Peptides against a protein of PDB entry 6J07. Designs and how they scored, part 104

Target 1, 107 residues: chain A of PDB entry 6J07
Amino acid sequence: GQRGWFCGSVSQDLRQFWVAEGGTISDPRAADFLFSCDASHPDTLRIYQSLDYIEDNATVFHAYYLSAVANAKIKNSVALGHFILPPACLQKEIRRKIGSFIWEQDQ

## One batch from the design tools (peptide; made by RFdiffusion4, then SolubleMPNN)

Design b2_p28_2_s2 (from b2_p28_2, 12 letters changed)
Fold by OpenDDE base, seed 5:
Structure b2_p28_2_s2 (fold): chain B 107 residues (1-107), chain A 28 residues (1-28)
Amino acid sequence: as target 1 above (107 residues)
Amino acid sequence: PVNYFSLSREERLALGVAARRALLALVE
């Protein structure tokens, strides 16, 4: 199954795409996927501060993954691992070591 | 690349967490 939680920062279009592809929307604790477009959004911050996240039982992904899937000729050619959205406090150091995030490159 | 939608819930969660840990380990 594909149960997803969405931060308020995610557009309705991407949510609709998720549902159109057979996904359902759930609360964060029940979700298989947590999607956000803004690590600083209050919804996402609450995830980072949750016990599930702190205890390594959750991962936040950038919702641009869904856009990449929608645009891909082969859907499974898009690697979800490239879309991990870390807390804002870590992003500068990550960029310094591995470069800009994939969702930033397409902007 | 791996088709995450074909994996079980447990497998998706495990792979996501593992990838997160690997990424965050670069800066911690």
Scores: peptide ipSAE 0.267, ipTM 0.786, DockQ to the pose 0.443
Fold by OpenDDE base, seed 1:
Structure b2_p28_2_s2 (fold): chain B 107 residues (1-107), chain A 28 residues (1-28)
Amino acid sequence: as target 1 above (107 residues)
Amino acid sequence: PVNYFSLSREERLALGVAARRALLALVE
């Protein structure tokens, strides 16, 4: 099983899918994966401000990854790296360079 | 694509951070 932390912005459905796939839910420090649907949510902001994140010991992913996995014919075909959720203050500049994020296109 | 769930905790961390840095470098 994998340990995941979830921002309050993540729906119960996605959390349930995580558990159904064998995952467990833990606090951010113990988690292998940090999921959020809102970079501006207070829960996520606390992650960005944490020493773990600042010292490159943490990465936040958009929880839409789980939705993509749930809908994929082959689960391994979905690349988690495409779902990195950067701080909100950087997203506008990133969009200008690479376009809209995957979760903005497919939702 | 890489199966992130088959990697060790250390490997997942390294790949995630590397990808994040690459993405953020676009705005630096």
Scores: peptide ipSAE 0.265, ipTM 0.786, DockQ to the pose 0.457
Fold by OpenDDE base, seed 2:
Structure b2_p28_2_s2 (fold): chain B 107 residues (1-107), chain A 28 residues (1-28)
Amino acid sequence: as target 1 above (107 residues)
Amino acid sequence: PVNYFSLSREERLALGVAARRALLALVE
């Protein structure tokens, strides 16, 4: 199964979609997926400061991925890699290189 | 495209970190 952790910034609707698709909700240490809608939220900041993240054993994804999957004709056509949510301090420089993030374009 | 939900935890972590590193390399 898929175990997911959710920042408090993620809506209940997206959490419900995750569960409806067969996912379960767990603490960050046990989670296979870490979802957030706000890199500056205290919950997400704690992830960035964790050993798992620092030691490259964790990645934070923007929860808008779940919305994109829900609205896609083919669920597997949505690339999770496009929804990596980096720390806020790096986002401006990243935008200068690749443009606005996908969740910023659709929201 | 890759179906991330069909991968093991270890495989997802490896691919996710690799993608993250590639993205972060743009700013380093």
Scores: peptide ipSAE 0.262, ipTM 0.785, DockQ to the pose 0.446
Fold by OpenDDE base, seed 3:
Structure b2_p28_2_s2 (fold): chain B 107 residues (1-107), chain A 28 residues (1-28)
Amino acid sequence: as target 1 above (107 residues)
Amino acid sequence: PVNYFSLSREERLALGVAARRALLALVE
């Protein structure tokens, strides 16, 4: 199923797309997917500080994934793994290794 | 690419965690 949690940083349009595609919206504990557009948003920070995240039972994805799916000719062609949103304290070093995140690239 | 929505909850969780670990390992 498609149970998703959304940080307050995620637009209503992306939330609506999720629901239109058959998804439901739930609290973080029940969600299959955690979406955020801002690693520094208080909602997202609470996820990073949770036991679920610390114990490797949660992953935060950038909500731009949904935009990419919406714009793709083949929905399955979008790799969710490319949209992992790590804590802000790690992003600079990650960019140094692999370059800018997909959601930061020119559109 | 895998259709994530066809996977079980457990499989999706495992794939997400594995991908995160792989990414974070790049900065170790």
Scores: peptide ipSAE 0.268, ipTM 0.785, DockQ to the pose 0.435

Design b2_p28_2_s3 (from b2_p28_2, 14 letters changed)
Fold by OpenDDE base, seed 1:
Structure b2_p28_2_s3 (fold): chain B 107 residues (1-107), chain A 28 residues (1-28)
Amino acid sequence: as target 1 above (107 residues)
Amino acid sequence: PVNYFSLSREERLALGRKARNALLSLVA
């Protein structure tokens, strides 16, 4: 299925694209995909603090993935795995080793 | 690239965990 949860940091345009592509909006526990544009947003922080996330049963993705898909000639050419959004406290060191995240590069 | 939307929940979670853990392993 394509059930998605969206942090309040995600624009309505990206949510609309999700629905237009056949997705539905769901609460975090029922969602297949968790989207956020801000790891420091309270909504996203609650995900990071949840048992599902702590037990590795949840992954947060940056919603810019949807923008990338919308602009891609071939939708399947965009790898969702490149859009994993880790907690903000870890991002600085990650950037030092791999450079800017893909959503930052495309901004 | 893999079509994540065609994967089962468990398959998607597994790929997510692998990718996430790979990123987190970069943290000293």
Scores: peptide ipSAE 0.304, ipTM 0.805, DockQ to the pose 0.430
Fold by OpenDDE base, seed 5:
Structure b2_p28_2_s3 (fold): chain B 107 residues (1-107), chain A 28 residues (1-28)
Amino acid sequence: as target 1 above (107 residues)
Amino acid sequence: PVNYFSLSREERLALGRKARNALLSLVA
């Protein structure tokens, strides 16, 4: 399924794209995909603090994935795994190891 | 690349966990 939850940090355009592509909007617990554009947004912070996330039953993705899909010639050529959005407290160390995140490179 | 939209919920969740944990393992 394509049930998505969206942080308030995600633009209306990306949310509309999700729906236009056949996706539906749901609460975080029912969602297949959790999208955010800001790891420090209160909505996203609540996800990171949730039992589902702490117990490794949830993953937050950067919503820029949807933009990448929209712009891709072949939609399935965009790897969702490249858009994992970790908590802000971990991002600095991750960048030290792998460099800037893909959504930062395109900004 | 894998088409995540064609995967079952279980498969997608497993791949997401694997990817997330791989990134988190980079933390010193």
Scores: peptide ipSAE 0.307, ipTM 0.805, DockQ to the pose 0.442
Fold by OpenDDE base, seed 3:
Structure b2_p28_2_s3 (fold): chain B 107 residues (1-107), chain A 28 residues (1-28)
Amino acid sequence: as target 1 above (107 residues)
Amino acid sequence: PVNYFSLSREERLALGRKARNALLSLVA
């Protein structure tokens, strides 16, 4: 399926792209994909605090993935796994090990 | 690269967990 939930931090343009590509928008519990542009946004924080996330049944992805897909010559060439958005408390340590996240490199 | 949109929910969750766990292992 292609049901997506979007944090309030995600632009309308990216949401429109999702729908234009055949996606639908749903609540977090029903969504196949959870998109956010801000790990500190209240919407995203609520997901990190949810049982689904704590029980390892949910993953938040940075919505920049959709922008990367939109700009890619081959859509399948963009690896979703590179766009996992971890809680803010972990990001500093991750950056120390592997550098800036992909969505930060173009900003 | 895998087409994530063609995967079942369980397959997608598994890939997500694998990627997330790999990322989180960096903070250990």
Scores: peptide ipSAE 0.298, ipTM 0.802, DockQ to the pose 0.430; fails the geometry check
Fold by OpenDDE base, seed 2:
Structure b2_p28_2_s3 (fold): chain B 107 residues (1-107), chain A 28 residues (1-28)
Amino acid sequence: as target 1 above (107 residues)
Amino acid sequence: PVNYFSLSREERLALGRKARNALLSLVA
């Protein structure tokens, strides 16, 4: 399905786009997709601390993915895998290896 | 490219884990 949870850091516009594309809004436990724009937001931190995340049954994606899809000529051309949002404590190390995240380059 | 919206929950979780673990493997 297309059940999505949204951190409070995600704009209403992106949430509206999700719904317009056929998605629904749900709590984190029921969600198929977890979206956030801030790994340090309390809502997102709760996800990282959850058993689902610790047990590798949850992945947080940067909500800028939805913006990229909205602006893309072909929606399926945007790879969701490029928008994995890891905990803030890991981001610096990751940047040293692969450079800036895609959402940091586009905005 | 893969359409994540057409995948089952298990398929999506598997791909997510693979991608996440790939990123985490970069941590020294």
Scores: peptide ipSAE 0.306, ipTM 0.806, DockQ to the pose 0.429

Design b2_p28_2_s4 (from b2_p28_2, 13 letters changed)
Fold by OpenDDE base, seed 3:
Structure b2_p28_2_s4 (fold): chain B 107 residues (1-107), chain A 28 residues (1-28)
Amino acid sequence: as target 1 above (107 residues)
Amino acid sequence: PVNYFSLSREERLKLGVEARNKLLSLVA
């Protein structure tokens, strides 16, 4: 199954798409996928500060991944790894290396 | 690209963390 947690920053439309595709919504510890649209949102900050994240047992993805999947002809053609949402304090340096994140390029 | 939804929970977790760590390694 596809168990996902959603930060409050994620729109209802993206949540609905997740459910429509067979996904379920759960708490962060039970979820296989953690989605957020804002690394500075309190919900996401709590993830970054959690033991699961600190101990490399959790990864936060930008929810724009779901939008990309929805718009793709082939769903598995979208690389989830390109939608990793790092803590806000690291994003500037990361952008210096790889450029703007995918979710930033489309807005 | 790998279909993450076809993987086991353990495999998804591993690949996710590996990708995260690779990205974070870019920080000087």
Scores: peptide ipSAE 0.399, ipTM 0.841, DockQ to the pose 0.436
Fold by OpenDDE base, seed 1:
Order: sequence, then structure tokens, then C-alpha cells
Structure b2_p28_2_s4 (fold): chain B 107 residues (1-107), chain A 28 residues (1-28)
Amino acid sequence: as target 1 above (107 residues)
Amino acid sequence: PVNYFSLSREERLKLGVEARNKLLSLVA
């Protein structure tokens, strides 16, 4: 089973979808997937500041991925790699290179 | 696209970090 951690910025609906699809919810150290909807939320900031993240042992994804999966005809057609949520201080330059993030386009 | 949920924990971690680092490499 997949274990996920959720920032407080993520809605209960998305968390419930995760569980309904067979996922479990855990602390960030035990989680396989870290989900957030706000790079500036204190919960997410603590991840970016953690040793695991600094040592390249963690990745934060935008929880909109789950919404995209829920609305997709084929669940595996949604690429998780397109939903990497970088620290807020880096997002402007990233957008300049690749354009707006997917979650910004559909919201 | 790769199905991240079908991979082992180690494989998911590796691919996730690689994707992250590739994205962050765009930062000057």
C-alpha cells in the first residue's frame, strides 16, 4: 500500500479520495508521497527545511495530482512528475523556464 | 508515463528526487 503525508493545506476531500483508493496516511518520515497545496504553508516549510529534503531523500507533490487522477478516465494517464511542488522562492524562475504549473492552469 | 504506485519505495524515492533535481536545475 501507498503511504501519504498531507499538509494542512490539503482538503479533506482529497485525503478521503486517497484513502478510498487504498492509500494510508502517515507522518512525513514514513510516507512514500508528500502532498501539499501551499509551498508557503508552515507544514510544507518544515518539509523543505528537513534533513530528508536537504539530503535529497524527499519530494513534495502538489495535491492537485489527486484531483487530476479522480477526474481522469485512466488513472495512470496522469504523470505524478508534473506535480512536483518546489519551494516558493524558486517558483518564479521555474515558471519563467517552463510556464505555469499544471495546478495553476486548472484552478 | 510511469506508474509510481507500482514501484518499490526505493524506486519511487529515486525517481522522485531525480525529477525534482531536474526541475530545480532550471534555477540559475
Scores: peptide ipSAE 0.384, ipTM 0.835, DockQ to the pose 0.409
Fold by OpenDDE base, seed 2:
Structure b2_p28_2_s4 (fold): chain B 107 residues (1-107), chain A 28 residues (1-28)
Amino acid sequence: as target 1 above (107 residues)
Amino acid sequence: PVNYFSLSREERLKLGVEARNKLLSLVA
């Protein structure tokens, strides 16, 4: 199954899409996928500060991935790896290296 | 490309963290 956690910054539409595609919603510790639209949201910050994240047992993805999948003709054509959402304090330097994140380009 | 949803929980966690760490390696 696909168990997902959603930050409060994620719209209800994207949550509904997740469920419509067969996903379930769970707490962060039980989730296979952690989705957020805001690295600075308190919900997401708690993830970054958690032992699971610090000990390399968790990854946060930008929920725009779900929007990209919804708009794609082929669901598997969207690479989840391109939607890793790093902590806000690191994003500026990352942008200097690779440019704007994919969700920033389409928003 | 790998179908992330077809992997086990352990496999997803491993690949996700690897991708994360690769991205974060761009910063000192």
Scores: peptide ipSAE 0.393, ipTM 0.839, DockQ to the pose 0.428
Fold by OpenDDE base, seed 5:
Structure b2_p28_2_s4 (fold): chain B 107 residues (1-107), chain A 28 residues (1-28)
Amino acid sequence: as target 1 above (107 residues)
Amino acid sequence: PVNYFSLSREERLKLGVEARNKLLSLVA
């Protein structure tokens, strides 16, 4: 199954899409996928500070992935790995090396 | 691209973390 956690920064529409696609919504500890639209949101910050994340047992993805899937002709054409949302403190340096994140390019 | 939803929980977590770490390796 698709168990997802959503930061408060994620729109209800994207959450609804997740559910419509067969996903369920759970707490971060039970979730398979952690979605956020804001690395600086308190909800997301708590994830970054969690042992699961620190111990490499969790990854935060930008919820724009769901939008991309919703808009894609082929769902599997969207690579989730391109939507990793790193902590805010790391984003500037990452951008300097790889450019803007995908969600920043499309929005 | 990999269909993450077809993988087991452990596989998804592993691949996700690997991708994350690859990205974060760009940071000094």
Scores: peptide ipSAE 0.396, ipTM 0.842, DockQ to the pose 0.432

Design b2_p28_3_s1 (from b2_p28_3, 11 letters changed)
Fold by OpenDDE base, seed 1:
Structure b2_p28_3_s1 (fold): chain B 107 residues (1-107), chain A 28 residues (1-28)
Amino acid sequence: as target 1 above (107 residues)
Amino acid sequence: PRQSPEVLASVKESDPNDPFSPYHVVML
């Protein structure tokens, strides 16, 4: 799929990159990919509170993935799976187990 | 189709630098 939803926390530059790569922007219910830069942003919280998310039918990704892809110096070096953005209430435990998130490391 | 944890976990990566390719996802 090529449809993406973007939280208000995502910059216009990252949205433009998505479109430049062939993606389109849609509402969250129609989107194949959900991007956010802030798990506590109201837009993202609405996703986490939705039935689709609660029933494990949606995943939110940190939009820094797009920045990483845009700036990648080695092909196939940026994996989307490393950019899952879980609810804030889970992040502390995740950091304890696997370390800081990639977007935090590169900031 | 939505990118659910179940779907992502079951998909083998094809091109990690392609934002439209399927990805393998590691989840706790």
Scores: peptide ipSAE 0.024, ipTM 0.600, DockQ to the pose 0.177
Fold by OpenDDE base, seed 4:
Formats: structure tokens, C-alpha cells, sequence
Structure b2_p28_3_s1 (fold): chain B 107 residues (1-107), chain A 28 residues (1-28)
């Protein structure tokens, strides 16, 4: 499905784009996708602390994914998996292994 | 946290057909 939850760090414009693409907005427990722009935002931290997340039954994605989709020149060229937003405590090591996150790169 | 860089690296390098698919990411 396309039920999405949005951290308070995500702009209303990106939320509206989600809805325009056929998505709905829900609370985290009902959501199929969790979007955030800030791993340190209290809303996102609550997700990271939830049992669903701790048990690897949930994933947070950076909401910049939606912006990338909106601006994509090739249909279906943006992979959601490239936008996984890990907790801050993991980001340094992840950058070492896979490079800078897409939302951190020059645009 | 429980997530590992190795798992995230594998997901990042995946190429799902549906851009709105989490592609092998579990969401319950």
C-alpha cells in the first residue's frame, strides 16, 4: 500500500506530493512508509525507539526521496532503497562503507 | 541500534522496479 507517516521535519510540500501521487497519511503504526528529514528529530527518534524498528520490521526513509521522484527525468529511476535514513549513531560508519547519502550530495 | 551498515549497503545498491517499493525492506 501507500500509507505514509511523516516526521515533523518534513515540509508540507513533500507531504502534498505524496498525496498527489496517490498516497495517504497515517500514524506510524498504520504506515507502510516512514519519512523524515532529520534523524535527530524527536518524531524520528520515537520511531527508532519503537519495537517495530528495533525488530527490523520498520524502516525510515529520507523524505528527499519524494523530491527526487518529483524531479526525476526518467520515470521510475529513483530507488527508495537509496534513501534509507539510519539513526545518527550509525551514519558515520555507513558513510565509510557506502559513501555519502544522496540527500547530502550536491544537487 | 540494531540496523547494520552491511544491510543498508545491500539495500542502497538494489534497483527496485517500483520507486515506491521498499524492495526487500520489511515494514509491518
Amino acid sequence: as target 1 above (107 residues)
Amino acid sequence: PRQSPEVLASVKESDPNDPFSPYHVVML
Scores: peptide ipSAE 0.027, ipTM 0.618, DockQ to the pose 0.109
Fold by OpenDDE base, seed 2:
Structure b2_p28_3_s1 (fold): chain B 107 residues (1-107), chain A 28 residues (1-28)
Amino acid sequence: as target 1 above (107 residues)
Amino acid sequence: PRQSPEVLASVKESDPNDPFSPYHVVML
């Protein structure tokens, strides 16, 4: 099964969708996926400071991914990589290179 | 941080409909 961790910034609706699709909720260390809606939230910051993240064994994704999946024409087929949520210190430079993140755009 | 703009640019340029993309995920 797919195990997910959720930052406190993620709505209950998105968590419920994850579970409804067969996912389970776990602590960050056991999770296959880490979801957040706020790179500046204390929960997310703790992830960025963790050894798993520093050693490139963890990735934080914006939970808007789940909304995109829920509303997608082709359900259960979404490019998760488009939803990587980097630390705030990188976001301005990233936007200069590739434009706004998907979760910052109207869908 | 561990990620660079170039890495994320590569991710964003990926095809969401490509089943062979390393960033393509079947939800559940």
Scores: peptide ipSAE 0.028, ipTM 0.616, DockQ to the pose 0.111
Fold by OpenDDE base, seed 3:
Structure b2_p28_3_s1 (fold): chain B 107 residues (1-107), chain A 28 residues (1-28)
Amino acid sequence: as target 1 above (107 residues)
Amino acid sequence: PRQSPEVLASVKESDPNDPFSPYHVVML
């Protein structure tokens, strides 16, 4: 589906792009996709603390994915899996193992 | 957190768009 939730850290422009591409905006419980630009934002923290997330039934993605899609020449060339936004407590270790996140490289 | 760096690293190594990847989390 194309129901998305957006952390307050996500710009209105990216939200508008989501809607322009046929998406709808919903609360986290109803959303198919959860977008954030800040793992430490209170909105995102609430997701990480939710039962859905703790039970591995939810994933937070960095909203930069939408920007990458908007700027991509070829559809389906942007891999959503590269935009998983993990809790802040894991990020340093992840960077050590796999390098900087894609949204950090392009900002 | 429940998700480990190793799991996320595996996602990066594999095809992130493969719907049959065992590392994808099904969102409710």
Scores: peptide ipSAE 0.027, ipTM 0.607, DockQ to the pose 0.074

Design b2_p28_3_s2 (from b2_p28_3, 12 letters changed)
Fold by OpenDDE base, seed 3:
Structure b2_p28_3_s2 (fold): chain B 107 residues (1-107), chain A 28 residues (1-28)
Amino acid sequence: as target 1 above (107 residues)
Amino acid sequence: YRQSKEVLDSVKSSDPNDPFSPYHVVMQ
């Protein structure tokens, strides 16, 4: 199974789904995937501020990906690339170029 | 971090607007 780290901003429901699908929860260094729902949450900021992240050796994904996967059992594959969660300082410019993030479209 | 840079680079380089991207995680 895959190991995932979860920011405190991620709901328990999404964490439970991860585990139900065979995933395990770990600290960031042991994780295959880093999930967050808030780029400004202190937990996520610690990732962004790390040297590994600055050197492009880490990627944070929005945990809404898991919700999309849950709903995609009878749908097309969910592209993980759609759920890359960049630092807040970059989000405005990204929205200008590619539009609102997928996790914002249902709001 | 345990993340595979090669895998993640592939995800990052994929078309973010392609709904048929093969880069998705199958949890098992």
Scores: peptide ipSAE 0.103, ipTM 0.688, DockQ to the pose 0.208
Fold by OpenDDE base, seed 1:
Structure b2_p28_3_s2 (fold): chain B 107 residues (1-107), chain A 28 residues (1-28)
Amino acid sequence: as target 1 above (107 residues)
Amino acid sequence: YRQSKEVLDSVKSSDPNDPFSPYHVVMQ
């Protein structure tokens, strides 16, 4: 089964959707997916500061992905890759190069 | 972390709509 960790910044509704779709909730070390809604939240910062993350063995995704999936009319139309949540220190430069993140845009 | 390197590489690929995207992993 798919195991997901959720930052405290993620709403209970999105967590419930994850479970309803067959996922389970776990601690970060056991998780297949790490979800957050705030790169500056202490929970997420602990991920970014971990050795695994520094060594590119972990990726944090914005939990808005789950909302997009829930609202999608076409299955498989939501690309998880669009929801990679980088550390705050990188976000300004990324926006400069490729524009605002998808979770910052109107659907 | 248990995150699969293969899955992560797929997510980060230049083709986010790849049929083997982690989206399938999440929704199956």
Scores: peptide ipSAE 0.109, ipTM 0.688, DockQ to the pose 0.195
Fold by OpenDDE base, seed 4:
Formats: sequence, structure tokens, C-alpha cells
Structure b2_p28_3_s2 (fold): chain B 107 residues (1-107), chain A 28 residues (1-28)
Amino acid sequence: as target 1 above (107 residues)
Amino acid sequence: YRQSKEVLDSVKSSDPNDPFSPYHVVMQ
């Protein structure tokens, strides 16, 4: 299992799924993966403002990844890389280049 | 953060079946 941190924007259901799949929940600095549902949430903003993140040593993932995994016929058919959650200030430009984010398409 | 650059680079790939994918790591 791996350690995951969850922004306050992430539902308890998704946290429970993470644990059910063998993960544990930790503080951000101890986490292997950082999950959020809101790039503008204060919890997530603190990550974006950290030195590790600025130096490209950390990545925030949209917690919708866990929903996608839960609903997938084949769990490993869901690519975590599609769920990178960039800062809000970059999202518009990214959408212009690669299209809408997957968590937006499914909403 | 505990996140490693190696894992993150793997995660950013488009291959969900990559044995080094974060999914694989997380589910172990």
C-alpha cells in the first residue's frame, strides 16, 4: 500500500475507497500521492506554494481518479497521468492545448 | 513530500499498464 493525502475538498467516500484498496491516509509530506478535487481549495494551494511543488518534485492528482478506478471494468485501464490537477491559473491554457480535463468531461 | 520524481515521471506517461505506473504502486 501507499500513503495518500487528501485535500478537504475530497469526499469521505473517495477516502474510504483509497483505504479499501490498501492505501493509508497521511499528512502531505508523508504522502506518496496527493489528491484534491479543487485546485483553489486552501489545502491544495498550500501544496502548490510549497518548494517541492515549485521545483516539480510533487504532483497533485484529481481525486476523481479514484472514482474512475472504482467504476472501471479493468482497474489498470485508468491512467493516473490523466488526472494531474494543475494550479487553476494554468488550467485554461492547458485546456486549449489538450482539451478539457477528464474529470470535467465526466461531469 | 514523499513523492519521488521517478514515480511521478511514470505517472505522467499515457500507459496505464506500465508496471511502474503509480496505479501499480498504489495498488500494491
Scores: peptide ipSAE 0.114, ipTM 0.688, DockQ to the pose 0.214; fails the geometry check
Fold by OpenDDE base, seed 5:
Structure b2_p28_3_s2 (fold): chain B 107 residues (1-107), chain A 28 residues (1-28)
Amino acid sequence: as target 1 above (107 residues)
Amino acid sequence: YRQSKEVLDSVKSSDPNDPFSPYHVVMQ
């Protein structure tokens, strides 16, 4: 089974969807996937400040991915790579290169 | 963290528009 950690910024609905699809919820260290909706949330910042993250051994994904999957007509049409949530300090430069993040387009 | 480095590298380096990527969907 897949274990996921959720930042406090993630709605209960998305957490429930994860569980309904067979996932379990765990602490960050035990998680296969880290989900957040806010790069500036204290929970997420703690991830970014960890040595594992600094050494590029962890990745945070925007939880909007789960919403996109839930609503997709074709399940494989939603690319997880588009939902990598980088630290706030990098987001402006990324937007200049590739445009707005996908979770910002539907907000 | 328990995250698989192999999976993460695949997610980061693969074609984001590849509909056949096994890492497009996190749900089993």
Scores: peptide ipSAE 0.121, ipTM 0.696, DockQ to the pose 0.203

